# Peptides against a protein of PDB entry 4M9S, part 66

Target 1, 135 residues: chain A of PDB entry 4M9S
Amino acid sequence: SRGLVGVECITPYSYKSLAMALQRCVEVLSDEDRSALAFAVVMPPGVDIPVKLWSCVIPVDICSNEEEQLDDEVADRLKRLSKRGALLSGKRMPVLTFKIDHIIHMFLKHVVDAQTIANGISILEQRLLEIGNNN

## One batch from the design tools (peptide; made by RFdiffusion4, then SolubleMPNN)

Design b1_p18_7_s1 (from b1_p18_7, 8 letters changed)
Fold by OpenDDE base, seed 5:
Structure b1_p18_7_s1 (fold): chain B 135 residues (1-135), chain A 18 residues (1-18)
Amino acid sequence: as target 1 above (135 residues)
Amino acid sequence: SSLEALRERLRAAVEKAR
């Protein structure tokens, strides 16, 4: 099964305007979407990432182990995040991709637990290796 | 670094997935 344990993304910052604004945006997210956003930190900022690769790190609990269903669920979450201001930017054509901006990425690096980031990176590396071996 | 290696792998995967 693909997915990580959900992590809440709450900023400890109360004095920085950007952090406060982003905190408010994060707080109104569902737990699932907030978790997805948290794991977006493992992606390099400013890069258009295909949904399939996002699915390597976005925590999704699905009934089926079918990769297609996972990708669809991930895409839905990322789409919701893309509708929440500047959290993510999506491109539909020619390939569905999502990108995290540098500002958001910097925010996440400060509010997401370091061990969670490390785990996310490890999982991503493993899954990328698996994808590479199978294709 | 591990992060750099990850970025490279991800970059390669991105290019393949496009």
Scores: peptide ipSAE 0.291, ipTM 0.844, DockQ to the pose 0.031
Fold by OpenDDE base, seed 3:
Structure b1_p18_7_s1 (fold): chain B 135 residues (1-135), chain A 18 residues (1-18)
Amino acid sequence: as target 1 above (135 residues)
Amino acid sequence: SSLEALRERLRAAVEKAR
């Protein structure tokens, strides 16, 4: 039984070259999409997260009091980000989810302001507590 | 539920990030 030698995909690309490419991708985003991407750093990398949980941290300037409209607006932003290279990966079935990859998360951790990260964590914790109490 | 498990993982991840 020849053990499948796990092909360690050694990406020949230096971390520096990837960071430069990602920076260029961020610079061409709208202010709203760039803000959404910044708050994506609060999410654990490599996890498929439902839109409802993303809506806990993604800021939306104009939303009706209807939860459905909030989730739709968040989903649209995340969908646009998923079309920009490897920023996010979306799944449509069975539930709409988005995932941030580890390499993107690591990049964001170094470029997003520390206070923004702290605020995002606080907001997420508060919203998760509220959701937990309502179930 | 899978959603509850995700919520717990999110809480743990947030705590670890502090």
Scores: peptide ipSAE 0.171, ipTM 0.748, DockQ to the pose 0.033
Fold by OpenDDE base, seed 2:
Structure b1_p18_7_s1 (fold): chain B 135 residues (1-135), chain A 18 residues (1-18)
Amino acid sequence: as target 1 above (135 residues)
Amino acid sequence: SSLEALRERLRAAVEKAR
């Protein structure tokens, strides 16, 4: 029995309603949280990403000189996003991770500025190389 | 592609961070 992976065809109506709901959620975000959400589009959807890797792309003001403080600030932003509907989902065990859902990722892919996406990818590439070289 | 390479690097980084 080939399980028909029911492509839940998000009806255009459901998509519009979802888009409107998501847009409203985005509008009530702080500038910092909205920026964090924008860069979430760079992450692969459906993957539990450790906070350390989120910190590679989430812009944080240099108020925290320590890498640990940077991760904490990033974690706080991601936690706030996770409390706003389905924007992100967090897991605490075994390591604090956040993932972006496919639906949210698809939404962001259409609404986030292309230059922001390109910059985020470039930044992530650079940071991953730095992490890779230091390991 | 550069995107595929990025995904592989990210995957590797995720595994190291776990």
Scores: peptide ipSAE 0.309, ipTM 0.849, DockQ to the pose 0.033
Fold by OpenDDE base, seed 4:
Structure b1_p18_7_s1 (fold): chain B 135 residues (1-135), chain A 18 residues (1-18)
Amino acid sequence: as target 1 above (135 residues)
Amino acid sequence: SSLEALRERLRAAVEKAR
């Protein structure tokens, strides 16, 4: 199944002014958007990733099992994240993609729970294999 | 396809991140 259970980010991280600003951005997110951001850590930074691939790791537990609806929900979450500062960079053409920057990725590596990262990696690996085998 | 190539890159990146 494509649905994922949401997880929380660990926010008690103070480093430099940038980290503090990022922490504040994370704190004002909804639980769902914060969970989406947490799983963004498993993506390679600096890569424009199609929404379909983001949907492999972004937790969605409310929507129907229809792929289009799931992708739309994921896209909406990623769009919201892209509007909350420099969390993600969206590109609409030629294909809707989102990219996590290295700085944000580095921040997330320190504030996302280690088990969450491990789970996200496992889920991504599994789903990418499934997609690859079905094509 | 470019998408398939990206998927493979993602797999490799994830493996490296472990």
Scores: peptide ipSAE 0.183, ipTM 0.757, DockQ to the pose 0.027

Design b1_p18_7_s2 (from b1_p18_7, 7 letters changed)
Fold by OpenDDE base, seed 4:
Structure b1_p18_7_s2 (fold): chain B 135 residues (1-135), chain A 18 residues (1-18)
Amino acid sequence: as target 1 above (135 residues)
Amino acid sequence: DRLEKLRERLAEAVRKAL
């Protein structure tokens, strides 16, 4: 299976202007989109990441026979996050990619559970190795 | 920091995959 079990992201930041703005953006998200955003912290910031790699860490509840739809579902979530503002930056050409900016990444590092981050990193690393070995 | 080391390793792995 790919990804992680969805977790909630809670931020204590309410008095710093930027953190406050980001918190408000997070609060209005659906649970699914908020979960996707939380796991975006696993990715290296400032890098255009293909949807295939995002799908390795963003939790999506689908049936096994629907695995071919995983990338599409992940892409939809990432698109919504991109449209919400500066949470993610999407790029369609030459291939569909999404990027988390350093400032958003820094925010998430403070509000997402450290163990969750570590687990996500490990899972992605393992998947990358598998992808590399299968090529 | 363990987590930062993991992030560095992942960053390298991602770069290799791109």
Scores: peptide ipSAE 0.428, ipTM 0.891, DockQ to the pose 0.036
Fold by OpenDDE base, seed 2:
Structure b1_p18_7_s2 (fold): chain B 135 residues (1-135), chain A 18 residues (1-18)
Amino acid sequence: as target 1 above (135 residues)
Amino acid sequence: DRLEKLRERLAEAVRKAL
């Protein structure tokens, strides 16, 4: 199987003003988009990352979706996140990439479960290894 | 801590994949 089971981002109410604003943005997301955002914490901040790599950790039901459509679905989710304030920054050229900002990353580090983060890292490492071996 | 070390490893792996 590819990806992870969707995890909701839980934000505490006791936070700085910036965190409160971000929490509001998170609360209005769909379950799928919220899950995508949660797993964005796995990525290194400040790096333009191709959709292909995002698709390694963004949870998508591959039983209901064709593998060939995985990147497209992930891209759609990330695009929606990029339209929600400062959650993500997208670039189309030269390659479609998305970047998580350091501030957002710091926020997520405190609101996403540590075990979820660890699992996400493990999965991404595994997928990267697989990609490397297949190339 | 452990989690930060994992993040660092992942960051390196990502850089190699780019």
Scores: peptide ipSAE 0.434, ipTM 0.891, DockQ to the pose 0.037
Fold by OpenDDE base, seed 5:
Structure b1_p18_7_s2 (fold): chain B 135 residues (1-135), chain A 18 residues (1-18)
Amino acid sequence: as target 1 above (135 residues)
Amino acid sequence: DRLEKLRERLAEAVRKAL
């Protein structure tokens, strides 16, 4: 299935089962992909976000200073996440975008470290200000 | 308030990038 949209956890047991399944998916990720997923919590759920904006919050350690290469690396990570337990939903046209589902986002809010969330928000704020000033 | 402002900025950035 594409994402977890439409999945409704009516009982605490259902939520626990879903959380366990998602945790298993997270555990098998590479460190880089897991990090990308963690910072995905900063994005609003249900919104198609262009890769350019994902690159503002997804950390890339070894990529060159070329913005194009940064976007490509970020896109590759997000693509892998979209294929792993439907953690993200990708759209290729007209612009490559990725979206985090509400259920996945809710899961991440409870499992991602609070400091990571705070840092991600601050980074996104700063990058958006810079983008805004350049336009 | 801070989060709402961030969401607004992001929404605008999305609009410009699409």
Scores: peptide ipSAE 0.405, ipTM 0.889, DockQ to the pose 0.031
Fold by OpenDDE base, seed 3:
Structure b1_p18_7_s2 (fold): chain B 135 residues (1-135), chain A 18 residues (1-18)
Amino acid sequence: as target 1 above (135 residues)
Amino acid sequence: DRLEKLRERLAEAVRKAL
């Protein structure tokens, strides 16, 4: 009976090497996509979050009275970020959601300006209160 | 710190909204 030798996954990657790789990925983004990624740090990591909630914190330059157009623009930015490997994870069904992983979130906490994070939190908290009162 | 407390509060608010 050959005992199942548990494959110990030895990950040789240091935290520093991962940070450098992530920094390189961020540098090649457009200004708009980089901005969207910065505000992703406001969200709790490891949670599938609907696009509607993302649209509360991600800035868009489009002045439209149609909420659908705003959500579509935000979704496009998040989709591009999700195609850059580990930056975001998207799910299409049953509802379009995006998730930031703990590793990426930890990276962003150290590179995004603290005032930007605080402002994003305040904006989202206010929007959540408004949504809660209207439902 | 203050920022972490804000993040924790927001995380709770998000969980309640989901």
Scores: peptide ipSAE 0.432, ipTM 0.891, DockQ to the pose 0.043

Design b1_p18_7_s3 (from b1_p18_7, 7 letters changed)
Fold by OpenDDE base, seed 2:
Structure b1_p18_7_s3 (fold): chain B 135 residues (1-135), chain A 18 residues (1-18)
Amino acid sequence: as target 1 above (135 residues)
Amino acid sequence: SRLEELRRRLAEAVEKAR
């Protein structure tokens, strides 16, 4: 199943125009970047989230290497998303974080597959519990 | 820590998303 479904949202013109622009941006993404964007919907909008926490939900194909490479790969994907249609906003200081804006989040909430959302939530919950137990 | 607070917020956000 595609993580993102091409849904034409019947919304005010501004939203419709934005949705069309965003849809175009999504269509040109790589499969990996599009998947990352889909899972971004589970993040709270307007919050600068460290890459380490993004890595809890962003699917990365088996990195042969250590946990540190996972964060780097996730960061690269998020960085690419930040460059395409401002799908995310990156901040380097004080730590590398990425934020999903409310508008983008609302868009994703409507176009991301329900199963993908459910899976993302489940994964995030599991990972947060694991992290919490390891602290 | 800031990270712990963010994790808490994420957990809350996940719960709200259900």
Scores: peptide ipSAE 0.191, ipTM 0.784, DockQ to the pose 0.027
Fold by OpenDDE base, seed 1:
Structure b1_p18_7_s3 (fold): chain B 135 residues (1-135), chain A 18 residues (1-18)
Amino acid sequence: as target 1 above (135 residues)
Amino acid sequence: SRLEELRRRLAEAVEKAR
């Protein structure tokens, strides 16, 4: 499995000065969606990222090891986030992608725990290497 | 491919984030 399994993170709301509206949006998310949003911080802002690559860092607990099932579950989480204001922007064609905005990314950098960010980066590096070797 | 290039860019972005 390419995704993180068993990783739980809580997005703190201590950085109120940056975006109260964003904090409110984050507060109403489920724990799973909030965790997915937290790990979105490791992605470069302003880039349309395909779901396959998002699945490298979005924590998903699936019963099957099928890649298609993982991608579908990740896509569902990202779709929910995209429906919450400016958290993510989804594009369906030609390929399903999601993009994090610079403002949202800046927000996440200040509210997501530093160790969580570091871990997410390390996992992304590892997964990208593995994917590259399989191509 | 477009995907391969994106992966390369992501790797670079990850390195910069450290």
Scores: peptide ipSAE 0.190, ipTM 0.781, DockQ to the pose 0.027
Fold by OpenDDE base, seed 4:
Structure b1_p18_7_s3 (fold): chain B 135 residues (1-135), chain A 18 residues (1-18)
Amino acid sequence: as target 1 above (135 residues)
Amino acid sequence: SRLEELRRRLAEAVEKAR
């Protein structure tokens, strides 16, 4: 397994049409996809980020620690999220990337609990440092 | 490289978010 498992995203938004729509989108997600969405909050909005970098923060529970399998599982989760309205936007060419827009990111900052955000930031920082030192 | 730049930007974003 990689990252944090069992993190929940809870939304208190009930009054704005956009927030309600986003909340509905979150509610229909699987627990794993909802967790992935929660950790998307630590990514900078508006940036096309390669799957490899998403894998630094997206929690994955797989039997194999092979990087290819981890990236594939992360890509699948992000792909599912991209199919749920405007949660993420994927780009396949020239490199598979995903982007969180500013509106979704702002929504997540309000609905993801502070501890989850802090943990995600710490995980991302650690992984990026490891990548930077090893390559 | 593009990847290195993204990593740098992500690191900066993490620092700003703390």
Scores: peptide ipSAE 0.192, ipTM 0.785, DockQ to the pose 0.027
Fold by OpenDDE base, seed 3:
Structure b1_p18_7_s3 (fold): chain B 135 residues (1-135), chain A 18 residues (1-18)
Amino acid sequence: as target 1 above (135 residues)
Amino acid sequence: SRLEELRRRLAEAVEKAR
């Protein structure tokens, strides 16, 4: 995946300053956190998504196949993103969830590579089928 | 569409996980 790229089209924002501020915020992220943010574009905006579902699309390299370790690593990345202003918002109770706002989601649609989006969709589809079959 | 179906499935999964 190529992750986040430069703006490929005219931003839907009336104020160019907002897009520039968001770009600056993204530029200071680590490669891992920026990759996680890129895949957030696959999620519906304004919905509190459980970490379990985030783990279906966020790429994590772990040594063990323990689900708990995967969820913890994903949660840590999302927590870091939530501390970067409006990128994500988290809730701890009753279940740990993260939400992407509509404004951020619209921004990501214009700066995330099309192949990254396509890959994220495919991965999420596959994982949801697996979860659905196991439940 | 494929995207619409994905969104539907995701919504269902979110509800189950709540």
Scores: peptide ipSAE 0.328, ipTM 0.864, DockQ to the pose 0.030

Design b1_p18_7_s4 (from b1_p18_7, 8 letters changed)
Fold by OpenDDE base, seed 4:
Structure b1_p18_7_s4 (fold): chain B 135 residues (1-135), chain A 18 residues (1-18)
Amino acid sequence: as target 1 above (135 residues)
Amino acid sequence: DRLERLRRLLAEAVAKAR
């Protein structure tokens, strides 16, 4: 199966203006979108990542097991995150990609559970190896 | 290094997806 079970994030930095603003943005997300944001931490910041690769780690609870439908659901979540402002940036051409900025990534590294991050990294690595071996 | 390996794998996958 693809993805992980999402976990809520709690920030210890409520006294920092930037962290406060980001925390408010996180709090208004749906549970699904918040989970997607949490797992965005496994991606390197500043890199335009194709939706196909995001689908390796973004948790999806209800969708078809078909690759196309999975990618569409992941894309919708990432699009919603990008529309909430600075959480992600999307690029449509030449391929639909999303990028996490360094500031957001740094925030997530502090607020996402360490075990969740470790699991996400492990799953991403496994999926990338599978993709590489199948091509 | 695991992190370096991951970064390499991701870079390769990104390149193939473009």
Scores: peptide ipSAE 0.494, ipTM 0.911, DockQ to the pose 0.030
Fold by OpenDDE base, seed 2:
Structure b1_p18_7_s4 (fold): chain B 135 residues (1-135), chain A 18 residues (1-18)
Amino acid sequence: as target 1 above (135 residues)
Amino acid sequence: DRLERLRRLLAEAVAKAR
């Protein structure tokens, strides 16, 4: 199946003052949105990533076998994150994409556990290979 | 290395998705 098992990010109780605002944003997220944010660290910062590729690493508990439904659910989560401060930036044209900024990415590298990051990277690699082989 | 491979794969996938 696509995606990862939902994992919560670690809240930075003692981090740089800049991260305090981000911490508050993270704390008020739903479990699903917080999990999505955690796995966003797997993506390179500053790159507009299509929703289809986000769906490779964003955990979804209720998966339809239809990719469209999965992408819609992922898109909804990413849209909510984009409305929470500077967590993500979305673009609709030419295709729906989301981007993680360098500062947020740096923040996540410090607050997401190393095993989650490693697993996310591994799964993303696997999914990308599958996509590449099927096209 | 593994990271470079991942970046390449992602870049290729991004290009195909556009």
Scores: peptide ipSAE 0.490, ipTM 0.910, DockQ to the pose 0.030
Fold by OpenDDE base, seed 1:
Structure b1_p18_7_s4 (fold): chain B 135 residues (1-135), chain A 18 residues (1-18)
Amino acid sequence: as target 1 above (135 residues)
Amino acid sequence: DRLERLRRLLAEAVAKAR
């Protein structure tokens, strides 16, 4: 089983220049996409991460518990985020991956609640251990 | 370090998923 319960991402902080622009971009996201972006902070910046691993931390509510459907829904969210420029970079070949930018990652570290980040890290670690044990 | 452990686990998982 993968994923987290969705949390609403809040951007109450005042920023200047680029950070202020990023905050505005985040504020116009849907609650679902904003939540996905919040949990993206758990990933290391600048690394192409396969969708399967993103699904370990991106909150998704799906009609079934099928892993394939979960990955598809996560991919759709990440694709929407990638269309907003610097938020994420998608790559289709050789495997569908997404990468968070360093600037976005630094921004998220300041605007996402510290406990949410800590919980996300804990869940990711747990899921990675489970994946490792099943191989 | 917990973060170091996480990064290692993630690197291994990334390698397997590619």
Scores: peptide ipSAE 0.492, ipTM 0.911, DockQ to the pose 0.030
Fold by OpenDDE base, seed 5:
Structure b1_p18_7_s4 (fold): chain B 135 residues (1-135), chain A 18 residues (1-18)
Amino acid sequence: as target 1 above (135 residues)
Amino acid sequence: DRLERLRRLLAEAVAKAR
């Protein structure tokens, strides 16, 4: 299984103008997209991350056990997030990647539950170890 | 530390996935 099930981004804070604007953007997301955004905080900001690695932490509940379908669903979520302004930046070439901006990452690290972040990091680490052992 | 290890693993995985 990939990702974490049943965890959503919580944005209870209205702090600074930027945070307020970002919170508004998050509030209009679907629950699924908001959850995906929450786990984006696990990734280092400013790094173009391949979709395969995003799929290690983005929660997907309704997919077949086929890795390709999981990656496709994750890609769709990340694409939707990339259409919401500066939430994510996508690149199609040479490989489909997504990047979280430093500002967005800074926002998320304060509004996403610390335990959720810690769990996401643990899951990512485990998945990376598995990938490393299989390749 | 754990974070350093994670970042290293991620960097390696990113390199392989590209």
Scores: peptide ipSAE 0.495, ipTM 0.911, DockQ to the pose 0.030

Design b1_p18_8_s1 (from b1_p18_8, 7 letters changed)
Fold by OpenDDE base, seed 1:
Structure b1_p18_8_s1 (fold): chain B 135 residues (1-135), chain A 18 residues (1-18)
Amino acid sequence: as target 1 above (135 residues)
Amino acid sequence: VTVPSLQAAARRAAAALL
């Protein structure tokens, strides 16, 4: 699937056993969930990020233009990722947020395709400017 | 725009939404 360099890529990752486990977790994801995980590389690691901000970078293919439904679909993907071991950490209160750990983020920096990273950065930059103008 | 500056902006945006 496009967005990852490859599940079988050689990584300099110091935590070899964790890297192998993460590669296996990524391999069995759906294309949609794997894409969502790839775009997580542009988020700041160790920060609780609201679903609304995740929805700025995670591509969603749904028929509805309702923002609430878009956020719900993104939340469902992030919830699935959070159930796949240490990929994401979710908090429900006081606000629904997801966090990428520093270790997972470091893994993604080595396995996510450079074009995906570049696209994610461009999209996030644009969306943050739009949000800043609306606040 | 650098990755560190963008991540800092994302942190600020997250804090504003919490």
Scores: peptide ipSAE 0.530, ipTM 0.912, DockQ to the pose 0.037
Fold by OpenDDE base, seed 2:
Structure b1_p18_8_s1 (fold): chain B 135 residues (1-135), chain A 18 residues (1-18)
Amino acid sequence: as target 1 above (135 residues)
Amino acid sequence: VTVPSLQAAARRAAAALL
């Protein structure tokens, strides 16, 4: 899987079981959803993040030139992730947001490829600077 | 840019969009 590395978790039994369960959840994802999950590692855990900010980091291979369609495609991916193993927590109100839990984030920090993390950080940094400069 | 600073920036950006 691009961006995810199988890591042998040296953790207490409960964490090992959790890691195994999470690994199985990740393995059955589509490539697109798995990629989206990998990039979730760059988001601050425990924070409700608007879809617009997720769309800055989550790669979409085929998108029309409309920002709204990008957000919709990203939202669909995040919605699918939220339905699997509490990988994300979605809220529709007041704004559509998704949150990565601390436990899931910690898991991702161990299993996501370092280059993917670095790329995601770089992309997010660039996009945040662009947003900041446009405001 | 440090990871903490980036995460702080992301939190601020998120808050501005809520």
Scores: peptide ipSAE 0.533, ipTM 0.912, DockQ to the pose 0.037
Fold by OpenDDE base, seed 4:
Structure b1_p18_8_s1 (fold): chain B 135 residues (1-135), chain A 18 residues (1-18)
Amino acid sequence: as target 1 above (135 residues)
Amino acid sequence: VTVPSLQAAARRAAAALL
């Protein structure tokens, strides 16, 4: 199971300068893309993360448990985020990866609610253990 | 588990998949 419900990373608080610009970018996202962005907070910033690992934490409702479909849907969300104000940076070669920059990550740490962060951490931990045990 | 340890684990997992 994915174990994650879509969350919103919009804050009622006003921030200065860059935070205001980022908040505005977040406000115009779809609920699904905003949820994906919120869970990006659990990823290490500045690291090119393969879609497989993103799929561990991004909440996706797919009718099929086929891994290929999951990765495709996750990749589509991450691609949209990369196009929207460069919230993520994507690379296609050698493996499709996405990276969250430190500035975006810092923003998310302040605007994503603590429970969402805790849930994302818990799920990522579980998934990493599963991946590690299969190696 | 601490956030730094989890981030380190994620980096290791990423490196293994690249």
Scores: peptide ipSAE 0.532, ipTM 0.912, DockQ to the pose 0.037
Fold by OpenDDE base, seed 3:
Formats: structure tokens, sequence, C-alpha cells
Structure b1_p18_8_s1 (fold): chain B 135 residues (1-135), chain A 18 residues (1-18)
């Protein structure tokens, strides 16, 4: 248990530099990966979220109606995002999950447009109700 | 439904799927 003894006093300067670095990382993404990242704003930060829940909010244009192919495509997008800086943290075992950090989530709340946030909230709410009724 | 309540629901759903 290495205590996080580093209270990094995040100065306002550190926040500005981090936001600028994150903005540059977002600008070099593909349109599809940038869209997936935008919808990550509706997820609870600091929580390992299974791919199945990510697939509820990330828009994927697939020709197949197979749910398995949807999860694979979503997972590929999230994997690409996890390789770009610290945008997401992935875990492969025991279940494939992705987590958005609090700092990244805070950044997204300021840069993602209100309509995208509203749409993501509505979709996630609907899907969570459906999942809750089927269990 | 508030954003905090939705995030709490998502956290519970995530825990149930793990």
Amino acid sequence: as target 1 above (135 residues)
Amino acid sequence: VTVPSLQAAARRAAAALL
C-alpha cells in the first residue's frame, strides 16, 4: 500500500496545461473515436464499466444485428482511446472494462456540447431501465 | 432523473455485471 503521499498541489497552471494537452489529444482522433469519447461524459468517473454498458451509449453504425459484433466494435474503439494518453483505463481480466478518470471526465463536461450530453443521458437511462427489468 | 442518480444507477448496473 504505497500511500499517495504526493498531494500534487494541482496549481491553476497545471490544470490549464493538462486541458491544453487533452485538447490536442482529442483533435488527432478519428471522428468515430472522438464521438465515442464524447459519450464517455455520461459514465460515472472512476468506475470500471463493462463493455456491455458502454455499448448502450456509444453509437456504432453496424450492418449486422448481432449484439456480439456491437460489443466487439465498441471494445475496439475504447481500446484505441485507452492507447491515446490517459483518456481511458482498460482492464482485460476478469471482465473487459474501461474506466474514465475524474480529470478526463471533468475536461469532457466542459468541452462536450449540451445536446450530446442530453442524448447520452436519455439513452443510458432507457437502457438501464431495460436491463433492470430483465434481471 | 438527475445526473447523480443516473450515475449511481450506472455504478450499480456495472457492479451487477462484474
Scores: peptide ipSAE 0.532, ipTM 0.912, DockQ to the pose 0.041

